# Ledger of designs, part 64: peptides against a protein of PDB entry 6J54

Target 1, 223 residues: chain A of PDB entry 6J54
Amino acid sequence: NENLFASFIAPTMMGLPIVTLIIMFPSLLFPTPKRLINNRTISIQQWLIQLTSKQMMAIHNQKGQTWSLMLMSLIMFIGSTNILGLLPHSFTPTTQLSMNLGMAIPLWSATVFTGFRYKTKTSLAHFLPQGTPALLIPMLVIIETISLFIQPVALAVRLTANITAGHLLIHLIGGATLALLNINTMTAFITFTILILLTILEFAVALIQAYVFTLLVSLYLHD
Target 2, 42 residues: chain B of PDB entry 6J54
Amino acid sequence: QFQFTGIKKYFNSYTLTGRMNCVLATYGGIALLVLYFKLRSK

## One batch from the design tools (peptide)

Design b1_p27_1_s4 (made by RFdiffusion4, then SolubleMPNN; from b1_p27_1, 17 letters changed)
Fold by OpenDDE base, seed 3:
Structure b1_p27_1_s4 (fold): chain B 223 residues (1-223), chain C 42 residues (1-42), chain A 27 residues (1-27)
Amino acid sequence: as target 1 above (223 residues)
Amino acid sequence: as target 2 above (42 residues)
Amino acid sequence: SSFEKALEEALKSARESLELAFALSLL
């Protein structure tokens, strides 16, 4: 069904990668505050940033709090792109697995290497949980090592799959609603109601996935 | 506090140092196995 | 009554606008 996946094709104009412009567009929605009391929109943004920053950095020491800027920028970027992706005929860059891997792998690597650099003993010990029976130590170390390498993949796939699945579901239910308009108006109304509820859910999912992605990166940093 | 004697002092699943040593020993063992199979094929 | 006709036309126009908006949203 070419119609279902047409919205996920990377847009290009005359061979120029307009995807870069789409990725940069969310940055325009978050202007830097210039006044002590800014507009309501900026004030809400600042409040949300401060709230999320306090929540995420509460689990980190002073050294871990140096990552606050990066983590907050990450959550704003992913969140804004996901929300903008719910607009009709919009392209969501976070639906591209390549982009999410491009974000997840460097951040994961940075957190892991930072852990090994400053907390070498704890990081190495993390491969073996406490109280493990002696017979299971080698196997568990291997499993934990594999688990570590799956982390960046899991981050990228989770975000991509959730956003992509949401978009597909909206398109499918929407298409079903259109098809049922000429067949049964009552059923079409029901499907339309479901579509509305689903759209509201997808707005929440968009924000939650951004938060979860950033939170997990932060959690890996804390380890 | 866990009081370990002998080899358990260095290789245990309760202390940080013990866990670290277990991990290093495991990786070392795997590396030696890989090296053995690599040298065996030659 | 003229009021019922006006209401029906208003509802029809609203329905058409909603259908157009929905169709545009699904494209």
Scores: peptide ipSAE 0.021, ipTM 0.570, DockQ to the pose 0.015
Fold by OpenDDE base, seed 1:
Structure b1_p27_1_s4 (fold): chain B 223 residues (1-223), chain C 42 residues (1-42), chain A 27 residues (1-27)
Amino acid sequence: as target 1 above (223 residues)
Amino acid sequence: as target 2 above (42 residues)
Amino acid sequence: SSFEKALEEALKSARESLELAFALSLL
């Protein structure tokens, strides 16, 4: 069991946290374009960023467009870290709940605060769904208030759980495959096939979770 | 369009203002209850 | 030429699959 979670331990060297370097590493993968016509890789990257930006900002007005840079940076960061985490023996910072909470809580609070600042009436009214019977108003308002505070937790846990579960599953199936190589090659082949399919799925999950995380932040901003 | 009269004009679950007022009233009520129990504990 | 291109793509795909398999084996 300890070996299973060994990959999730924060790496340190001489007591210095390497996590900071790991977190900063994805930024190197996104260089700033300098030419009118950049390399194909950079062009594709920029194209993807533009597409995602259009999708994310489609729900926001002009004032909401101000959050575009932050949201895009967030999705790129989470997505890149998640994908890099799928590399063998790599450490994914996003598997750490503390990190995800550290991102989710400030962003959530900022969105909620922004909502209250500029859309006070709508934000307050959001605590009470339309058409609620009068007798249920107090209880429902309380529930919605609690739900609001659960949002950052759910946001962080969702990301963490999905990525962590995926990694654990990959490790488990991988380990099982290796163990079965000496027992039954055919069964090992089946498990290996499952591992491949799972890895592909995890790539998709990595991107989807990054998108969902950013999308939910955006939705909370939109209220 | 709903036409409300009296207290329902200000406290309703259909209009934006009504919903807001209901929320504020709920929070106010809770705050008053908390305050009451705190003062009673003295 | 079409056959050669298809062969090259197949070889490339096979190589990528092998590399992926190797990478996964390290997990």
Scores: peptide ipSAE 0.023, ipTM 0.598, DockQ to the pose 0.014
Fold by OpenDDE base, seed 2:
Formats: C-alpha cells, structure tokens, sequence
Structure b1_p27_1_s4 (fold): chain B 223 residues (1-223), chain C 42 residues (1-42), chain A 27 residues (1-27)
C-alpha cells in the first residue's frame, strides 16, 4: 500500500520541503496584464475570470462584492492546483487535508464573523428555520449549531476526498493497465479506455470542486 | 400576516425577531443548565 | 516495469528541473 500512497506524501528534496514551491508554481501561469491587448492566453484567462466573477458575485450586494478579489483568487488557486495535480506523478497540494483546512477554517470563520457583525439578527435567526413547531425549536437550534461547526470540516473534506479519490483511481487503473500490457492486450486496452474516461472526468471534477469550495465560502457570507 | 400576542409575540418561529429570541433563549437555557451542573458538582 | 521506472525517473527529473527553475525565478 505504500506504493499507492507514495504520490500523496509531501515531497522533500535533501530534507527541505518543496511543497511551498509547488504551491506557488501555479502563480506563474497567471501573469499580470501589462498591455491593453494581451496575448491570447492572458486574454482568455481574464475573460474566464471576469465571467466567473460575475456569476459568483451576482448573489452578493455591494458590500459582499468586496470579497470578490479574495474569492476569485481562491477559486483560481484551487482550480489551477487541482488541474496541475492531474499531471502524471504530480503532487497535488489540495489532496492534503491540512491545506484545505487551513483555507476553509479561516475563510469560514471570517464569513461567520462578518455575518454576525453586520447582520446579527439574521445570523442568529438562521439557527432556527422558519415555521418550526414550538416543541422542536430547542432541538433544532442545537442541530443547526452543530451543522454550522461542521461546515468548515465538510468544506475541507469534500475537496480533499474528491481529489484524493480521483487521484487514487487514476493511479490504480493506470498501474493495472501497465501491468496488463504484457499479460492480455485486450484487457489492457479496455482498462486504458476506462482510464482515459476517468481522467477526463477528473478534469471536470477538479474544476467543479474548486468552484463549489469557493461558492460555499461565498454563500456563508449571508450577503 | 401573523398577529401574535403575549409571549408568542416575542418567541415565534415565523418572524425574524421571534426566531432570534428563540435562539437566544435556547442558548441561554443551555448555558444556565451547564452552569447549574457545574455549580452543583462544586 | 522498466518502462514505468524510466518514465518515473524522467518525470522526476523534469519536476526537479522545473522546481529548480521556479526556485531560481523567485530568487
């Protein structure tokens, strides 16, 4: 089993952790625009960022739009890291639960605190759904409180589990395909086809998970 | 829409204020219970 | 297994080169 999880171990070189460099690498793929008309790649990137920004911030008022830069940077970071992680033998930082918790907990707490600060009544009222029978009020408030504290954990685990599971499947099927090449070519071809389909799916999942992560953080703003 | 009188005016699950008060009351009750058991154990 | 090992080594070398380049770019 060590071979299966070897790709998920934080890489080190000569005893020095290179995870920081891996995390920062996606930043090089998104250079800052310097011209009115940029090259094709930068123009497409800016266009995508603008589209996603408009979609995500449409649910927020002017005050909530102040978070746009942070949320967009978050989605770009997670998305880029997830996509790069699908490269063969690459290390995906978002497979590390610690990293995702490190992002989820502060962002969640910031959104919750912002909600309590500016919308105290609404935030407190959110612990009790509208129309709840009187007898169920205390129990439901407790459940909702627990649900609130589960949010950052669920946010981190969802991203981590989905990306990690996808990577594991790709590695397992890929390894099986290579092993079957010398045993049965027909079976290997079938397995390889499944691998291709799975890889395509994981590309979509990588982007979706990044979007969901950012969207949920945005929704917790209550703006 | 809903005309509540008495205690229901302040503690209801339909109005924003009522919901807030219910939540606060629940937390207050739990806090008092915890305090009671803590003081009793002492 | 030989091909897998060779591919792994090639990818490792490429990664190391890229990481080095990135590290130098940050310097």
Amino acid sequence: as target 1 above (223 residues)
Amino acid sequence: as target 2 above (42 residues)
Amino acid sequence: SSFEKALEEALKSARESLELAFALSLL
Scores: peptide ipSAE 0.016, ipTM 0.607, DockQ to the pose 0.031
Fold by OpenDDE base, seed 4:
Structure b1_p27_1_s4 (fold): chain B 223 residues (1-223), chain C 42 residues (1-42), chain A 27 residues (1-27)
Amino acid sequence: as target 1 above (223 residues)
Amino acid sequence: as target 2 above (42 residues)
Amino acid sequence: SSFEKALEEALKSARESLELAFALSLL
């Protein structure tokens, strides 16, 4: 079982953690534009950023749209790291719960504090759903308060679990395929086909999880 | 749109202000309970 | 018309796949 999770151990080189370099690597894939008309790669990136930015910020007012830069950088970071993590023998930083918690907690707290700062009445009222029977008010307020504090944990765990589970499945099916090559080539072929389909799915999951993570942060800001 | 009188005007689950007051009252009640148990243990 | 039908079916299949992937991602 340790061999299954060995790929998720933080890599080190000569005793120094190279995780920092791995986390910073995706930034190299998104260079800043230098010309009015950039090359095809940068143009596609900018177009995608504009598209996703318009989609996510559509629910926010002018004050909420100030967060567009942060949210777009977040989705680009998570998306790029997730996609790069699907490369063979790669390490995905987003599989580490500490990474996702370190990213989710500050963003969540910022959104919650921003809500209390500018929309105090609405934020406080959010702890009590409209139309609640009088007898259930105290208990429901407590539950909603607890629910609020679970949000950052759920946000981090969701991303971590989905990416980690996908990676585990790829490694398991891949290992099974290699083991079956010497036993039965036909079964190995079937397993390999499943592996290919799974990898395609994980590419989609990688992007969706990045989107969902950013979207939920945005929704918490909107509320 | 809802017309409430008396205590229901300030503590209701339909109006924004009423909901806010209910939340504040709940937190205040919890704080008082915690304080009570702390004083009781002493 | 055959191309349009094929395109519609492809788009439908793609949508279903995305919905499935999204549903799985939310689990």
Scores: peptide ipSAE 0.036, ipTM 0.645, DockQ to the pose 0.017

Design b1_p27_2 (made by RFdiffusion4)
Fold by OpenDDE base, seed 2:
Structure b1_p27_2 (fold): chain B 223 residues (1-223), chain C 42 residues (1-42), chain A 27 residues (1-27)
Amino acid sequence: as target 1 above (223 residues)
Amino acid sequence: as target 2 above (42 residues)
Amino acid sequence: SSFDNFSNVVNYFVDLENDFFDNLFNL
C-alpha cells in the first residue's frame, strides 16, 4: 500500500531536486518556429495552438485578448505535463497540489484584481445575481463572496484530484492484473482490457483537465 | 424598463448600480456589526 | 549480412516493446 503513493513523491537525485528539469522538459517539445514552412511536427503544433487560441479568446475583447499568450502557455504546459505523466515511471508535476495552487492562486488573483481595476461596478455587482429577492440579498452576497474565494482552491483541487485519481487507478488495476496472471488468466485478461480502456480515458482526462483549468481562468477574467 | 422610486432607486437587484449598492451596503453592515461587537467586548 | 542486421533491428524493437510493457506493469 505504501508503494501506491511512491510515484507521487518528488524525485531527487543526490539531494538535488530534479523536478525542475522535469517541469522544464515539456518546453523542449514545443520549439519556436524559425522558417516560413516548418516541418510537419511544428506545423501541426502551431495549427493546434492557433485553433485553441481562437476558441479560448473568442469570448474576450481586445483588452482581454492580451492574456492570450499567458493562457495559451498555461494550457500547453498543463496539457503536456499531464500527457507526459501517463508514460510509465513518469513523474507528473500537476499531481502536486502545491504546483496547482501555485498556478491557480496567482492567476485567479490577477483576474480578480483586473476585474476590480477596469470593471469595478460590474465586478461588485457580480456578487449579487440579477433578480434576487430583496430579503435574500445579504445572504446571497455572503455566499457569492465565499464562492469567489473558493474558486482558486477548487481550481487547483480539481486538477490535482482528477490527475492523481487517474494515476492511482492505473496503478491499482495494473497491479491487480499482474497479480491475477498467476491466479486466473481469464480474469487477468478482463482486468487488462479495463486497464487499456482506462488508459485511453486518462489521455482524454489529461487534456480535458488542462482545458478546464485554463478555461475557468479565462472565464474569471471575463466576469 | 424598470422604474424605481425612493430607496429602490439606489438599492435594487436589477440595475448594475443597484446591485453594486446592495453589495456595498451588505459589506458595510457586516463591518459595522463586527465593529460593534469589538467595541462591546472591550 | 543484411539478414543479421534486420534481425537485430527486429529484436531491438521487440526488446523495446517488452521493456515498455514491463515498465507499464511495474508501477
Scores: peptide ipSAE 0.022, ipTM 0.589, DockQ to the pose 0.011
Fold by OpenDDE base, seed 4:
Structure b1_p27_2 (fold): chain B 223 residues (1-223), chain C 42 residues (1-42), chain A 27 residues (1-27)
Amino acid sequence: as target 1 above (223 residues)
Amino acid sequence: as target 2 above (42 residues)
Amino acid sequence: SSFDNFSNVVNYFVDLENDFFDNLFNL
């Protein structure tokens, strides 16, 4: 059933990639403040940004806090795109693995290189957990090295899988609900209830995944 | 807290410096092994 | 205790609200 995945195809208009506009759309939802006391929407947004910034950057020193702008923009982008993706007939860019890899790999690389540059000893020491038996040191170092390179992939796949799975499930349950309307109305009602609950869950998942993605990037920077 | 002497002072899994040296030694060893097999296959 | 947990949650939200207003009026 290929039509099941039709919603995940990058939309185009007359061969032009309209996906670029979709990616830029969330930026319109976060206007820059122009007044000392802005409207309620902007004030709440700035407050949320400040709260999340304090939470994530609390573990970082002053040098690490220079990444606050990047991390906040990242969480806002992912969060907004994920939430907007739950709208009917909307395309979610974060369902594309290429998109998430495009974010994960550079950020991961930057954090790793930053760590090696400023904290070389600590970064190298992370390849060997403390207390490792002498005989297992070479093997464990190799495993940790491999684990390091899996991090960006895991970061991207986690986000992609969670968002994509949610969208698929909503689509499937929605389709089932429509099909059951002509077969058994009672069962259709149950399915519809599940759909509503699932939609609520997906809103939460959308925000959580954005937070986790950003948090892990921040954590890699800290290490 | 840990007191090491001799080679264990430089190569241990408890101290930061020791862990770093172990990692570097491991990479160096792997590099040498790769070189060895590369030259051996020649 | 359940009371302590409830109090902690309430205090948390109160603190968040206060922080919001503090930021709003101190700008």
Scores: peptide ipSAE 0.015, ipTM 0.619, DockQ to the pose 0.009
Fold by OpenDDE base, seed 5:
Structure b1_p27_2 (fold): chain B 223 residues (1-223), chain C 42 residues (1-42), chain A 27 residues (1-27)
Amino acid sequence: as target 1 above (223 residues)
Amino acid sequence: as target 2 above (42 residues)
Amino acid sequence: SSFDNFSNVVNYFVDLENDFFDNLFNL
């Protein structure tokens, strides 16, 4: 069991934390544009960022669009780290629940407090859905309150669980393929095919989870 | 358009103000219950 | 200090995560 979780241990080199460098590395892949007509790779990146920005911020007003930079940086960070984490023998910081909670809790609290500050009546009324029967009002308010506090936990755990589970499956099936090479080559080939399909799926999951994480934060901001 | 009279004017699930008051009343009720059990156990 | 408090919180979550996964796979 310790061998399975060896890939999830925070790496250190010569007593120095390499985790800081790993977290900062994705930022190097997205340089800032300096010209009106940039390099082709930068132009494609900016185009993708603009498309995602328009889609994410379409539900927000002008005040909500102030969060565009934060949300876009968040999706780029999570997406890039998740994709890079699929490289062989790489460490994925988003597999650490502490990392995801460190992002989820402040962002969730900021959105909730922003809602209570500028839309106090609407935020309080949000604990009670419209048209609720009178007898169900107290229980529904309690349930909705509990649901609110579960949001940051669910946000972090969802990302952590999806990425961690994907990594574990890749390692387990990869180990199984190597073990089956000496037992039955045909079954090992089938297992290897499954591994390839799973890795393709995990690439999609890595991007989807980044999008969902950012989208939910955006939804909490929109109320 | 909704027209409420009496207590329903302030405590209803259809208007924004009514919903807010219901939420506050629920929190107040829970707080009173917690205080009651705390004082009773004392 | 605020930095020490933050470090303690981070360490708490790291320990919580490790305990969670240890319990999940060692049962």
Scores: peptide ipSAE 0.109, ipTM 0.734, DockQ to the pose 0.191
Fold by OpenDDE base, seed 3:
Structure b1_p27_2 (fold): chain B 223 residues (1-223), chain C 42 residues (1-42), chain A 27 residues (1-27)
Amino acid sequence: as target 1 above (223 residues)
Amino acid sequence: as target 2 above (42 residues)
Amino acid sequence: SSFDNFSNVVNYFVDLENDFFDNLFNL
């Protein structure tokens, strides 16, 4: 049972944390284009970046579009780390709640403070939904205030839980497949098929969670 | 198209200014209640 | 002080997560 959680322990070498290198590694996978006509890999990357940039920044005004670089870097970082984490014997930093909180809280704070700075009236009005009956105003303002402070926690926990659950499920089904190889080959084959389908699903989940995380940050900026 | 008069002009849940004032009034009321209980205990 | 509070909150949630999974798979 302890072997199931061994993949979630932060790796160290001779007492030195390797997690810093693991966090920086995805940056090497996205080199800056140097040519007008780039390689297929770079072209696909640029196309994906432009596509996601259009989708995410379409809801923002010109002032809000200044966050495009940071939001795109965020989605690329989370997406790449999640995909790399699905490799065998790999460590996924996004499975660590501390890291996700470290990303969520500052970004949430920045969006909230930016909202209060440039759109103070709208930001204050956001604590009260439009059309609220007069009797429910005090209670609803309190609820919306609490909801605001739960946002960074929910953002971090959502990412952590989804990625961690996926990794655990792969390990559990993988372990079950290995255990059933000696007991029943037919059932082991079925379990292996499920494992393959699950891994494909987890690749999609890895990208979706990166997108959702960045999208919610962008949405908080818009509101 | 909302025709608010009197206090409803400044404290309503339909206009942006009204919503802002309601939020500020709520926070102010909570702050006053907290202050009252703090002063009552001392 | 603010950094300490942040660290405490982070550690609390990390510990909570670890305890949850440990209890879930500790059969």
Scores: peptide ipSAE 0.083, ipTM 0.750, DockQ to the pose 0.173

Design b1_p27_2_s2 (made by RFdiffusion4, then SolubleMPNN; from b1_p27_2, 23 letters changed)
Fold by OpenDDE base, seed 1:
Structure b1_p27_2_s2 (fold): chain B 223 residues (1-223), chain C 42 residues (1-42), chain A 27 residues (1-27)
Amino acid sequence: as target 1 above (223 residues)
Amino acid sequence: as target 2 above (42 residues)
Amino acid sequence: AAEELLEALLKLAQELENKAALEAFLR
C-alpha cells in the first residue's frame, strides 16, 4: 500500500517542503519573450496561450476580461503541473486535494463575490430558474443554494480525482508490466502497449482538466 | 412579455426582479424560522 | 448553472462548427 501511494506523499527535505520548488518549477518553462521573433517553442507557447485566452474570455464582457490574466495563469499552472506529473516517479501537486481546494475555494469565492458585487440582481436571480412553479420556489432556492456551495468542492475533487486516478493507473500498469516481464513477455508487451496508450490519454486528461478547471471558474464568474 | 399584477408583480419566477424577490423572501423566511426556534428554546 | 453551462457549450460548439465550415470553404 505504501509503495502505491508513496509517490503521492508530499516530498520534504530536512523538514522543509520542497513542494514549493516543485510548484514553482513549471514557471521556468514559460519564459518571457525578449525578441520580436522568438524561438519556435516560445512562439508555439504564445500561440497556444492566445488561442486559449480567446476561447476562455469570449464568454466575458470587458469587465470580465480583467480576469483573463488570472485564468490564463491558472490554466498554465495546472496544465504544466499535470503534464510534469506524468513523468516517472514525479510528484504532482494537483494530486493533493488540499492543493486543489486551496486554489478552487479562493477563486470560487472571488468569482461569487464579484458577481454579487457588480451583478447583485442577476446573481440573486440565479438561485431561482425561470418558469419555476410557485409551490416549488422555496425548495428550489434551497437546492440551488446548496449547489452553489458544492461547486468549489466539485471543482477540486474533479481535478484531483482525475489526475490521481491517472497516476495510480499508470503506476499499477507499469508495475504489472515489470512483474510480467519475468513471467510472460508476450503479456508484458500487451500491458506495456496499454501503458503507452494510457500515458497518452493522461496527457490529454491533464490538459482537459486544466481547461475545465479554468472554464468552470470563468463560468461561475459569468454565472 | 408577461404582465403581472398584484403580488405576482413582485414575486414571480419569470422576471429578474421577481426571481430576486422570491429568493430574498425564501432566505428571509428561513431566517425567521431559525430565529423563532432559537427564541423558543429560551 | 447547468443551463448556463449548456448554453456556453452550445455557443462554443456553434463557433467551432462555423470555423470548420469556413475552413472547409477555403479548401
Scores: peptide ipSAE 0.211, ipTM 0.694, DockQ to the pose 0.013
Fold by OpenDDE base, seed 4:
Structure b1_p27_2_s2 (fold): chain B 223 residues (1-223), chain C 42 residues (1-42), chain A 27 residues (1-27)
Amino acid sequence: as target 1 above (223 residues)
Amino acid sequence: as target 2 above (42 residues)
Amino acid sequence: AAEELLEALLKLAQELENKAALEAFLR
């Protein structure tokens, strides 16, 4: 089991953690535009950002749309890190629950506090669904309150679990493929094919999870 | 549109104000219960 | 929150369906 999770250990170089550098690396892939018509790479990036921004912020009012920059940066960060994590022998920071919690909790707190600050009445009313029988009101308020506090945990765990599970599966199948190369070449070829298909799937999962994470944060903001 | 009178006017599960008041009342009740048990245990 | 999430997902699904339908119509 320790060998299975060895790839998920935070990498260090000469005793210094390089996780910080790994986390910062995706930022280099998204340079700021400097021209009216940028190169193809930047243009595609900006186009994707605009599309996702329009789609995600469509449910928000003008005040909620002020979070567009934050949410877009978040999705770009998570998406890029997830995709880069699928490279061979790479470390994906988003596989670390601590990091995802570090992102989820502050953002969730910000959304909840923003709701309470500017829409106190509506936010408080969300703890009690409409049409609740009078006798169930206290219980339901309690469970809704608990549900609120579970949101950041669920958000972080969802992302972490999906990415980690994918990476684990890739490593397992990859390791099996290598082991079978000298045992049964035909079987190794089959497992390798599965590995390729799985890798493609994980690319999709990486993007979807980034989107879902950001979308849920946005949804919590909208309340 | 529901017409509520009496206590139902302030504590109902259909109006926004009613829902808010119910939530506040619930939190207040819980706080009082916690306080009661704390004082009782002391 | 669950209801809102459901509504959001349903809306997304509807948008995807509309897009797919449009693509199918244009073929």
Scores: peptide ipSAE 0.153, ipTM 0.686, DockQ to the pose 0.014
Fold by OpenDDE base, seed 2:
Structure b1_p27_2_s2 (fold): chain B 223 residues (1-223), chain C 42 residues (1-42), chain A 27 residues (1-27)
Amino acid sequence: as target 1 above (223 residues)
Amino acid sequence: as target 2 above (42 residues)
Amino acid sequence: AAEELLEALLKLAQELENKAALEAFLR
């Protein structure tokens, strides 16, 4: 178990945590535009950001669109860190539950408080689904209240579990492939093929989970 | 379009105001129950 | 919230299908 989860331990160099540097590294991949016509890579990045921004903010009114910058920065951060974490023997900061909770809880709280501040009646009404039979009202309100408080936990755990599970599988299959190289080359080749397919899948999962995380935060804001 | 009269006008599951009142009533009831048990223990 | 999430996911799925259909048509 120690060997399996060794890659999930926060890396340190001579007692100094290098996690901060790892978290800051993705920022170097997204330089600020300085020209009207930027390089191809920067232009593609800006185009993707604009597309995702339009899609995510389509569900919000003008007041909700003020959160666009924050939500887009969040999705870019989570997405970039997840993708970089899939590099061989790389540490993914988003596999740390503490980090995800640190993002999920404040954002969730902000969305809930914003809802109560500007849409008090609608926010309170959300604790009771429309058309509920009278006898089920008290129980359903309690369940919905519990559901609300589970939201930040589910948000963090979903992201952490998906990324962690993916990394674990990659490491396990990768380790098995290396072990089988000296035992059975044919079986090692099959295992290696599975590893390649799994890595491709995990790239997709990394992006999807980043999007889902940001989308759910956005949906909670919309209520 | 629902026509509610009496208590159903203020406590219903179809209007925003009715739903809000139901939620507030539920929370109020729970708060009163908790208060009752705390005061009973003293 | 669950219903809203479901609707959002369905809309996203529909958008992806529309894009895929458009790409398939253009090929």
Scores: peptide ipSAE 0.185, ipTM 0.695, DockQ to the pose 0.015
Fold by OpenDDE base, seed 3:
Structure b1_p27_2_s2 (fold): chain B 223 residues (1-223), chain C 42 residues (1-42), chain A 27 residues (1-27)
Amino acid sequence: as target 1 above (223 residues)
Amino acid sequence: as target 2 above (42 residues)
Amino acid sequence: AAEELLEALLKLAQELENKAALEAFLR
């Protein structure tokens, strides 16, 4: 069990937390463009940012579009960290619940408070769905209030659980493949094929979870 | 569209204002209950 | 609310399908 979860231990070098450096590393992969026509990598990045920004901000008004920079930075950060975490035996910061809560709670609170600030009536009205029978109003308001407070927890846990589960599965199948290399080569080949397919799936999951995380934050802002 | 009279005008589940008032009333009721139990304990 | 989330997810799914269809058409 210790070997299985060793990859999830926060790395330290000489007693200093290198986690900070790992978290900051993805920022180096997204340099600011200086040319009108950049290289292929930057062009692809700009294209992706433009597409995602248009999709995410299409549901928001002009005032809501002020959050575009923050939301895009969030998706870029989570996406890049998740993809980098798929490297063999790498540490993925997003597997740490503390990190995800540290992102989810402030962003959630900011979106909720922004909603209360600019759309107080609408935000308060969301605690009660339209057409609710009078007898169910008090109970439903309580449930909706609890649902609101569960949002940041669900947001963080969803991201953490999906990425962590994927990493565990890759490590388990990878370990099984290595163990079977000396036992049955054919079975090892099959497990290796499954590992490859799973790795491809985890790449997709990494991007999807980043997108869903950012999208939900955006939806909470929209209310 | 919706014709509400009396208390239903201010407390309904169909209008934004009505829903808001219902939510506030619910929170107020809970706060009063908590206050009652707190004062009763003393 | 759950309904709003569901609607958003459905819209997202539809957009992804449209994008996939467009990409398939362009190939």
Scores: peptide ipSAE 0.165, ipTM 0.688, DockQ to the pose 0.015

